Peptides against a protein of PDB entry 4A54. Designs and how they scored, part 39

Target 1, 94 residues: chain A of PDB entry 4A54
Amino acid sequence: MSVADFYGSNVEVLLNNDSKARGVITNFDSSNSILQLRLANDSTKSIVTKDIKDLRILPKNEIMPKNGTKSPSTNSTKLKSAETYSSKNKWSMD

## One batch from the design tools (peptide; made by RFdiffusion4, then SolubleMPNN)

Design b2_p16_4_s2
Fold by OpenDDE base, seed 5:
Structure b2_p16_4_s2 (fold): chain B 94 residues (1-94), chain A 16 residues (1-16)
Amino acid sequence: as target 1 above (94 residues)
Amino acid sequence: SLIEKLEKKLNEEYSK
């Protein structure tokens, strides 16, 4: 299979400097031999192929560190307890 | 070539 067949795959790349990068393969520049990964933060990292020491394909089910789904800020809408002003209609019979 | 090396690595990993 060609590199293009792996577009969309989640991979971990080990570089020659022993650093690691994880991301989705989005593109390959054949002219410059540059692999492009989309990282968890939606940024793009370009990796020169010659700097790749090793690569593994991550299982689809491995929850990529989801960009912290902004926990819906539970706007703790302080339910201002609607003070039910029980307007006690003091029916003053007078 | 570098591309061939990359393809080889990818295919090897895919086949595991």
Scores: peptide ipSAE 0.581, ipTM 0.906, DockQ to the pose 0.646
Fold by OpenDDE base, seed 1:
Structure b2_p16_4_s2 (fold): chain B 94 residues (1-94), chain A 16 residues (1-16)
Amino acid sequence: as target 1 above (94 residues)
Amino acid sequence: SLIEKLEKKLNEEYSK
């Protein structure tokens, strides 16, 4: 499978400096060999593939970084119902 | 290539 087949997978990446990053694979730049992860805080981390020492795919049951489902802010456009004030012109014919 | 190395790692982990 290609890297693109793993988009959406939650992974733990061990870097050559022994630091770890956890996130969802969102993109891969083939030209520059850069893996992009969305982290738990909804930030994006770019990792150069050459800096990856090891990688683990996390089980689905592990707390995936909450896809901040940005609840579509239903901008309730309050359709200001134009209250057509029908001014009843009371033509008082006196 | 670096991409091939990454793909290999991903496929190995997926097969586990």
Scores: peptide ipSAE 0.578, ipTM 0.905, DockQ to the pose 0.666
Fold by OpenDDE base, seed 4:
Structure b2_p16_4_s2 (fold): chain B 94 residues (1-94), chain A 16 residues (1-16)
Amino acid sequence: as target 1 above (94 residues)
Amino acid sequence: SLIEKLEKKLNEEYSK
C-alpha cells in the first residue's frame, strides 16, 4: 500500500531524537519526504521521514487523550425574557 | 528511497 492509503490513520512516531509524536496522517509530501500529522490540539506537525526511527499504527479505539478541550461552557446566557410590560397608557381625556 | 522506507514501515505495522 502507498502512504496515501494510510491517510486518516492514527499513528505514533518515534523520532531519531527519541521524541514522540502522535497524530492522524493527513498528508505526505513526496517531493520533500515530509509526513504531516494532525495532532490532538488540531495543529499540524510536519515530520521529515529521515528523522523517523520507528512508527506504530494506533488502534481506532485508543481514545487519544483528548486534551481536555474545556468544552466551552456554553454559558447559556439565559436571555431573560424581556417581560413586555404592556404599559397601558390610559389616555384620560377629561 | 525515503518514501519506500516509510511505506515499508507502515505496511509492516498494518500487517500485525
Scores: peptide ipSAE 0.580, ipTM 0.905, DockQ to the pose 0.641
Fold by OpenDDE base, seed 3:
Structure b2_p16_4_s2 (fold): chain B 94 residues (1-94), chain A 16 residues (1-16)
Amino acid sequence: as target 1 above (94 residues)
Amino acid sequence: SLIEKLEKKLNEEYSK
């Protein structure tokens, strides 16, 4: 299979400097031999193929660690239940 | 070539 057949695959790349990158293959520049990965934070990392020591394909079910978007702590504004004081307006019929 | 090396590596991993 060609590199293009692996577009959309989630991979872990081990670089020659022993660093690792994880992402989805989005593109390959054959002219410059550059592999492009979309990372968990939606940024793009360009990797020169000559710098790749090893790679593995991750199972589809591995939840890419969603960078914990700090779910905005919905400050549960405790809506203080406005005690509607039902003022019993005693309409005295005069 | 570098592309052939990458393809080989990808295919090897896919076949595991």
Scores: peptide ipSAE 0.576, ipTM 0.904, DockQ to the pose 0.637

Design b2_p16_4_s3
Fold by OpenDDE base, seed 2:
Structure b2_p16_4_s3 (fold): chain B 94 residues (1-94), chain A 16 residues (1-16)
Amino acid sequence: as target 1 above (94 residues)
Amino acid sequence: SLIDELEKKLNEEAAK
């Protein structure tokens, strides 16, 4: 498969300087041999292919810790616990 | 070539 076939894949790239980058492959510049990754913060990182020591493809379900994903404030609507009004049926004892 | 090397790495990982 070509590099383009991996667009959209989440990868971890180990660089020759032992640094790591994680992101989604968004583009590859074949003329300059530059791989572009979209990072968790939505920025783009350009990596020169010659600087890549190793690469692994991450599973789709791997929740990358997105630093900035504002957890949607689930407005915990405090469901007011419906007080089970035990209607004391006043059993009128005759 | 550098592109061939990258493709090789990607294909190797995809095969795992």
Scores: peptide ipSAE 0.594, ipTM 0.908, DockQ to the pose 0.718
Fold by OpenDDE base, seed 4:
Structure b2_p16_4_s3 (fold): chain B 94 residues (1-94), chain A 16 residues (1-16)
Amino acid sequence: as target 1 above (94 residues)
Amino acid sequence: SLIDELEKKLNEEAAK
């Protein structure tokens, strides 16, 4: 998958200086190799890719301390698995 | 490339 496929993901980035940043991936500047994160305080942090030592995708259920900012309701489109209801037409011939 | 490295990291995490 491309970087763009991870837009909206909540990640923890470990930098080469051993500092950490947590935020939602909002953009990637391919020309400059800069990853943009929206932080909990709604600020934006730009991270140069070369400075990234490691990255972790945070599970959806990790209660980020809700500072009251409405996490954008990721409409979890419940992909309702189309249960193919095999309608067995039981034609009762009376 | 740096892009490839980032994509690799993301994909590795997604596959865990």
Scores: peptide ipSAE 0.586, ipTM 0.906, DockQ to the pose 0.728
Fold by OpenDDE base, seed 1:
Parts: sequence; structure tokens; C-alpha cells
Structure b2_p16_4_s3 (fold): chain B 94 residues (1-94), chain A 16 residues (1-16)
Amino acid sequence: as target 1 above (94 residues)
Amino acid sequence: SLIDELEKKLNEEAAK
């Protein structure tokens, strides 16, 4: 499978400096070999692939970083139905 | 390539 097939997966990345990053794969820049993770605080972290020592995919049951998918509150903009003010043209035929 | 290495790691983890 390609990297793109793993978009949306929650992963833990171990870096060469022994630091760890945990987040959801949101994008991969193939030209620059940069992996983008959405973190628990909804920030984005860019990781250069060469700095990755190891990677694991976290089970779905682990506290996924709250993808605050703010469901776009479709602000149902109440299309104010243009109340066709039927201006009663009172044709006063007088 | 670096992308091949990343794909390999992901595929290996997915197979567990």
C-alpha cells in the first residue's frame, strides 16, 4: 500500500533523537519526504522521513487525538425564504 | 528511497 492509504491512521513516530510524536497522518509530501501529523491539540507537525527511526500504528481504541473534526456546523444559513411580500396591488378601480 | 522505507514500515505495522 502507498503512504496515502494510511491517511487517517493514528501513529506513534519514534525519531532518531529518541523523541516521540503521536498523531493522525494527514498528508505526505513525496517531493520532500515530509510526513504531516495532526496532534492531539489540533496542531500540525511536519516530520522529515529521514528522521524517523521507527513507527507504529495505534489501535483505533486508543484515545485518538480528538480529531476535533468540528463537523463543519453546516450553519444551515436559514435561507430566509424571500417572503414574497405579495404587495396586494389594490387596483382601486375607481 | 526514503518513501519506500516509510511505506515498508507502514505496511509492516499494518500486517501486525
Scores: peptide ipSAE 0.593, ipTM 0.907, DockQ to the pose 0.696
Fold by OpenDDE base, seed 3:
Parts: structure tokens; sequence; C-alpha cells
Structure b2_p16_4_s3 (fold): chain B 94 residues (1-94), chain A 16 residues (1-16)
């Protein structure tokens, strides 16, 4: 199979400097031998093929670590239920 | 070539 057949695959790439990159293969520049990965933060990383020591294809079901968007701590401002003080207006009958 | 090497790595991994 060609590199293009692996577009959309989630891969972990081990580089010659022993660093790792994980992302989805989005493109390959054959002229320059550059592999492009979309990372978990939606950024693109370009990797020169000569810098690749090893790679593995991750199962489709492996949830890319969603950048834990810190769910904005919805400070649930506890709406203090305004206790409706029922002021009993005592209508004085005259 | 570098492309051949990459394809080889990908194909080997896919065959596992």
Amino acid sequence: as target 1 above (94 residues)
Amino acid sequence: SLIDELEKKLNEEAAK
C-alpha cells in the first residue's frame, strides 16, 4: 500500500532523537519526504521521514487524548433561592 | 528511497 492509503490513521511516531509524536496522518509531501500529522490540539506537525526511527498504528478506537478542555468550572453560582418572604399583609378590616 | 522506507514501515505495522 502507498502512504496515501494510511491517511486518517492514528499513529505514534518515534523519532531519532527518542521523542514521540502522536497524531492522524493528514498528508505526505513526496517531493520533500515530509509526513504531516494532526495532533490532539488540532495543530499540524511536520515530520521529515529521515527523522523517523519507528512508528506504530494505533487502534481506531483509541480516543486521542482529548486535550482536557478544562470544562470551564461552571461556578455553579448557587442561585440562592430568594426565600420569598410571604409578608402576610394583614388587611385591617375597619 | 525515503518514501519506500516509510511505506515499508507502514505496511509492516499494518500487517501485525
Scores: peptide ipSAE 0.592, ipTM 0.907, DockQ to the pose 0.661

Design b2_p16_4_s4
Fold by OpenDDE base, seed 5:
Structure b2_p16_4_s4 (fold): chain B 94 residues (1-94), chain A 16 residues (1-16)
Amino acid sequence: as target 1 above (94 residues)
Amino acid sequence: DLIEKLEEKLNKEYAK
């Protein structure tokens, strides 16, 4: 299989400096030998292939640490229902 | 070839 066949795969890459990167393979630049990963924060990391020591493919079910999209706590600002104070127009009959 | 080495690594992991 070619590198392109793995687009969309979630991988953990071990670099030669023993650092790790985790993300989805989004692109591969064959001319420069650069692998692009989309990270959990939706940023892109470019990795030079020569710096890759090892990699593993993560199962699809591993919930990428969803950056907890804090569901915007809909602070339901309870719009205090403007109590339509029915100003009883006291029609003063004079 | 760096591409070939990357493909080898990917294919090895896929075959697990």
Scores: peptide ipSAE 0.617, ipTM 0.915, DockQ to the pose 0.636
Fold by OpenDDE base, seed 4:
Structure b2_p16_4_s4 (fold): chain B 94 residues (1-94), chain A 16 residues (1-16)
Amino acid sequence: as target 1 above (94 residues)
Amino acid sequence: DLIEKLEEKLNKEYAK
């Protein structure tokens, strides 16, 4: 499937700097390899694809944490530590 | 390319 097939999906993106972004995929700029996410506050975040370490698709029922409302402490099911994809992902821009 | 890698990640997650 193409990136466009995932428009409207809720995703969590792990960046190379170990920061996370969560939002809905709204657009993808193929020319510049930029993924656009709509965040919970209705702002848009642009993420350069080269900065993405890992990505997961969130279930539709997972309430995006509304800004400020205590997401009910659903028991931290230990999402198994995304195995250190060793930095050797040679993003061969070939 | 970067697009293919992103698609691979998305498709892998979708298949879970």
Scores: peptide ipSAE 0.614, ipTM 0.913, DockQ to the pose 0.591
Fold by OpenDDE base, seed 1:
Structure b2_p16_4_s4 (fold): chain B 94 residues (1-94), chain A 16 residues (1-16)
Amino acid sequence: as target 1 above (94 residues)
Amino acid sequence: DLIEKLEEKLNKEYAK
């Protein structure tokens, strides 16, 4: 499978400096070999692939960073159709 | 290839 097949997977990345990053794979830049993770705080972290020592795929039941799916509040701007009340001025000629 | 290494790691984890 390609890296793109793992988009949306929650992963733990162990870096060569022994630091860890946890997040959802959102993108991969193949030209620069950069893996992008969305973190629990909704920030994005870019990781250079060469700096990855090890990687684990976390089970779905672990606290995925809350996809704050802020449902875009479709502010249905009710375009109030300006009903042009054509007031028919009935000119009563007497 | 760095991409191949990453894919290998991902595929290994997926196969577990």
Scores: peptide ipSAE 0.615, ipTM 0.914, DockQ to the pose 0.666
Fold by OpenDDE base, seed 3:
Structure b2_p16_4_s4 (fold): chain B 94 residues (1-94), chain A 16 residues (1-16)
Amino acid sequence: as target 1 above (94 residues)
Amino acid sequence: DLIEKLEEKLNKEYAK
């Protein structure tokens, strides 16, 4: 299979400097031998193929650790139910 | 070449 057949795959790349990168393969530049990964923070990392020591394909079900976007704790502003006191306007007809 | 080496790595992992 070609590199393009692996677009959309989640991979762990071990680099020659022993650092690791994890992301989805989005593109491959064959002219420059550059592999592009989309990272968990939606940024793109370009990796020169010569710097790749090893590569692993991660199972599809491994939830990319969503960088816990702190779901803004919707501070449940306790909407204090303003008790609309229905002032009974007693319309006295005279 | 570098492309062949990358493809070899990918195909090897896929075959596991």
Scores: peptide ipSAE 0.615, ipTM 0.914, DockQ to the pose 0.641

Design b2_p16_5_s1 (from b2_p16_5, 5 letters changed)
Fold by OpenDDE base, seed 5:
Structure b2_p16_5_s1 (fold): chain B 94 residues (1-94), chain A 16 residues (1-16)
Amino acid sequence: as target 1 above (94 residues)
Amino acid sequence: LEELTKELKKALEEEL
């Protein structure tokens, strides 16, 4: 799978400095290893992947950025199922 | 979501 399959997913990123960012994946630059997120305030944050300590995909019923992109467009049943996931606790994963 | 997160992590690693 490619990172592009996850465009539109809402994620929480934990950085190596223990800071967190939440946003919708809008782009990934493979050449520079940069993950781009759209934040809740409609700004963009570029994150170098080496600075990522951990990340998780958030359920769709969590608060998304105002101008969030569509859920990931893929033929994968698993990814389609992600679009229908119900709200879970903050750190619940599926 | 856990499995999808794992796949995303894998995708990030594979594209480095």
Scores: peptide ipSAE 0.594, ipTM 0.916, DockQ to the pose 0.603; fails the geometry check
Fold by OpenDDE base, seed 1:
Structure b2_p16_5_s1 (fold): chain B 94 residues (1-94), chain A 16 residues (1-16)
Amino acid sequence: as target 1 above (94 residues)
Amino acid sequence: LEELTKELKKALEEEL
């Protein structure tokens, strides 16, 4: 599968420095191995995948990022907002 | 969610 299949998913990322980031997957740059998250404050965080120790997809009932402005990602199909994720998630919550 | 998480991890590894 492609990472793009998970755009709009809310995830918690554990970094190698034991810090955590939580946000909606908005983009993945395969050339540079960069995962982009929209955070709860509508800011964007870019994470190099090599810095990821672990990650998990969060259930709908957890804190979702607010609907921010469409981050211009060059390869993003329609960015699923957190609200759209809750309502139109093609993936099961299992 | 656990299986979806596994698939996401796999997708990240495949695109590296």
Scores: peptide ipSAE 0.600, ipTM 0.916, DockQ to the pose 0.698; fails the geometry check
Fold by OpenDDE base, seed 2:
Structure b2_p16_5_s1 (fold): chain B 94 residues (1-94), chain A 16 residues (1-16)
Amino acid sequence: as target 1 above (94 residues)
Amino acid sequence: LEELTKELKKALEEEL
């Protein structure tokens, strides 16, 4: 499974410095291990994976960044979003 | 969501 399968998921990231970031996963740079989040203010935050202490996927009803523009439907029909996996009952929604 | 979170964590680890 790839991180790309989770594009459009709203996550809370706890960093090693105990700071938190919340946003929608928009990209992952595997070469540099950088997770990109779109924040509530439509800014982008890049997080080095090594700096992540913990993370969780947030339910849709929780404070999505207001301008949760549609997960860029990357027109690539192929990216089964985490929700598509959940909708297929492949993964528990818990 | 817990399982999805686990899979995301795993995916992050696998792509390191």
Scores: peptide ipSAE 0.596, ipTM 0.916, DockQ to the pose 0.641; fails the geometry check
Fold by OpenDDE base, seed 3:
Structure b2_p16_5_s1 (fold): chain B 94 residues (1-94), chain A 16 residues (1-16)
Amino acid sequence: as target 1 above (94 residues)
Amino acid sequence: LEELTKELKKALEEEL
């Protein structure tokens, strides 16, 4: 199984510095070990895999908070997790 | 989702 199979998944990443990032997986550079996330503000964050302490896939219906806004701004761009893993009958959603 | 998360972690490790 490759990281590309998870493109469009919404993830929460815990970094080694204890900061968190949330976004949709858009790309993975295997040569440089860089995971790219699209954030709620449509910006792209590049994360070196070695800086990842932990990660989890988020439910499709989880509202991704806009980066930097403490308040749930009503206009939180809900980044929809790609249907790719849900449309593949092969994988349990658990 | 926990099983999918485990598979994603495994995929990241395999592509290192």
Scores: peptide ipSAE 0.608, ipTM 0.916, DockQ to the pose 0.676; fails the geometry check

Design b2_p16_5_s2 (from b2_p16_5, 5 letters changed)
Fold by OpenDDE base, seed 1:
Structure b2_p16_5_s2 (fold): chain B 94 residues (1-94), chain A 16 residues (1-16)
Amino acid sequence: as target 1 above (94 residues)
Amino acid sequence: LEKKTEELKKALEEEL
């Protein structure tokens, strides 16, 4: 299974410095191990995977970033439409 | 969501 299978998922990332980031996964650079998130303000945050302490996928009913213009993908791979994960309640296991 | 979260974690680990 690849990280690309989760593009479009809303995630909360806990960093090693105990800061948190929330956003939609827009890209993963495997060469540099960089996860890209679109934030609620439509900005892009790049996170080095080694700086990730923990992460979780958020349900769709939580605060999601606005649908902004596609951030330029560092990876040339034309990924099809973001995988739509099942709409689950906040406490639903999936 | 928990299962998918673990799958994502595994996918990230496999690409390190």
Scores: peptide ipSAE 0.625, ipTM 0.921, DockQ to the pose 0.669; fails the geometry check
Fold by OpenDDE base, seed 5:
Structure b2_p16_5_s2 (fold): chain B 94 residues (1-94), chain A 16 residues (1-16)
Amino acid sequence: as target 1 above (94 residues)
Amino acid sequence: LEKKTEELKKALEEEL
């Protein structure tokens, strides 16, 4: 079985420095022993395999913890409905 | 998922 069989899997990686990374496995560089993860912000993180202390595959439905970058509340600028000012041309017949 | 995790760990070890 190869690492490539797990491409597209969501994983949590615990590093030797006790930091964690969560992402989708997108690539593995066997020449340099580098695991590539796509993060929740669509950036790519490269992890040297020797720096991995532990890892686990996550369920597909586990919402990758969006780092609480509050999705900027798209202030639904209520596009004020263009009140079609029906300019009633009051044709004043004088 | 646990079995798959162990398989992934093994695959990483085999490519070292």
Scores: peptide ipSAE 0.658, ipTM 0.924, DockQ to the pose 0.689
Fold by OpenDDE base, seed 3:
Structure b2_p16_5_s2 (fold): chain B 94 residues (1-94), chain A 16 residues (1-16)
Amino acid sequence: as target 1 above (94 residues)
Amino acid sequence: LEKKTEELKKALEEEL
């Protein structure tokens, strides 16, 4: 089975630096071991496979949270720690 | 989905 069999899958990736990324798998560069994700803002994130600590496939119906929440312009530069919504999506054994 | 996740992990490991 190849990584290409999972193109179009929505995934959550946990990186070695404990940051998380969510996106749709659009490409895999086997020569460089780079996984490409399309993010909710339609940008592309390239992740080196060695930097992946863990990953999971998300249900198709998980609407990528459109970062359309206009954070109201309150000037507080508080880097909102990405509250990883631990949505207890009951990982249905699919 | 869990089975597919493990298959994806295995596929990534095979490309290393």
Scores: peptide ipSAE 0.650, ipTM 0.922, DockQ to the pose 0.778; fails the geometry check
Fold by OpenDDE base, seed 2:
Structure b2_p16_5_s2 (fold): chain B 94 residues (1-94), chain A 16 residues (1-16)
Amino acid sequence: as target 1 above (94 residues)
Amino acid sequence: LEKKTEELKKALEEEL
């Protein structure tokens, strides 16, 4: 699978400096190993993959925290694969 | 979501 298969997915990224970023994957530059996220303020954050400590895909129903306002309708591209959600937690196994 | 997350992680690793 390629990173491009996950474009439109909403993700939480934990960086090596323990900061977090949340956004929709909009692009991946394989040449430079840069993951681009569209943030809740519609800005773009570029993240070097080497700076990523951990990441996770967020559930579709999880509204990206927007600064004090309703999360922008993040056009999360539905992954073609059937999404399986478990009621056990927000980070359910699929 | 966990499976997809792992797939994304693998995809990132493969493109490094």
Scores: peptide ipSAE 0.611, ipTM 0.921, DockQ to the pose 0.638

Design b2_p16_5_s3 (from b2_p16_5, 6 letters changed)
Fold by OpenDDE base, seed 2:
Structure b2_p16_5_s3 (fold): chain B 94 residues (1-94), chain A 16 residues (1-16)
Amino acid sequence: as target 1 above (94 residues)
Amino acid sequence: LEEKTKQLKEALEKEL
């Protein structure tokens, strides 16, 4: 199983400095071991995996960071909605 | 969710 299988998952990350981050996994850079989270304010946080003390996947009912409201329809290419964790949950594991 | 969390942790550990 790869980190990519969890794209779209809402997670809480506890960092080594005891700070917490909550967001949706949007990307993982395997070359640099960097996990990218989209936060509730639609910003992106990059986390070095080595700085992660602990993490957990949050239940779907917890306030997922709002998918940023579509900025007005400028005709630019529909970035394929990254299948939300909910849609990518082809595997139901608790 | 616990098992999924475990699998995510394992996946991240494999990338280290």
Scores: peptide ipSAE 0.659, ipTM 0.927, DockQ to the pose 0.737; fails the geometry check
Fold by OpenDDE base, seed 3:
Structure b2_p16_5_s3 (fold): chain B 94 residues (1-94), chain A 16 residues (1-16)
Amino acid sequence: as target 1 above (94 residues)
Amino acid sequence: LEEKTKQLKEALEKEL
């Protein structure tokens, strides 16, 4: 198996700094060991493989939380801390 | 999904 076999998969990545990223695998640079994820805001995040502590593939139906919920009301640019949904890793046997 | 996740991890480890 190659990383390319997983292009289009939605993944949650836990980094060594304990931050999390969620996105669709769009590319892998084998020369530099860089995994590219498309995020919910259509931006691209590049992750060096050595910085990955853990990862999991998410179900296809798991709607990437569009960060775009413009709560209409108050102007407070509260950087909504990405509530890392501690979704119970019910790793369904797939 | 667990088996696929394992396979992805193994694929990434081979690139290190």
Scores: peptide ipSAE 0.669, ipTM 0.927, DockQ to the pose 0.781
Fold by OpenDDE base, seed 5:
Structure b2_p16_5_s3 (fold): chain B 94 residues (1-94), chain A 16 residues (1-16)
Amino acid sequence: as target 1 above (94 residues)
Amino acid sequence: LEEKTKQLKEALEKEL
């Protein structure tokens, strides 16, 4: 079994510095022993395998913790309903 | 998932 068999898997990686990364395995560079993860923000993180302390495969449905980049609250700019000001042209016939 | 995780770890160890 090769690392390539796990491409597309969601993983949590614990590094030797106790930092964590979560992402989808997109590539493995065997020449440099570098694991590439696509993160929730669509960026790519390269991790040297020797720096990995532990890892686990996550369930597909586990919403990658969106780093609370607040989805910009789409301020639902309430499209103020264009009040069609029916300008009743009150044609005052005087 | 646990078995798959083990297999991934083993695969990474073989590349070291």
Scores: peptide ipSAE 0.672, ipTM 0.928, DockQ to the pose 0.680
Fold by OpenDDE base, seed 1:
Structure b2_p16_5_s3 (fold): chain B 94 residues (1-94), chain A 16 residues (1-16)
Amino acid sequence: as target 1 above (94 residues)
Amino acid sequence: LEEKTKQLKEALEKEL
């Protein structure tokens, strides 16, 4: 199984500096071990795999926080990842 | 989701 099998999955990443990122997995650079996330504001965040402390796949209904100093506004763009990873991944959603 | 998360972690670990 490869990271590419999870493209389109919505994930929360906890970094070694205790910061968090939430987004859809869009790409993985295997040569440099860089995970790319599309964030709620449609920007891209690149994360070095070595900087990841923990991660989890998010449920379909979890609201994606906007990147910024502001509290998740009511206008947070919900990432539609459930359809993408559900179509690609045949195992349980639990 | 727990099993999927585990599989993703394992996939990332294989790339290290």
Scores: peptide ipSAE 0.655, ipTM 0.927, DockQ to the pose 0.667; fails the geometry check

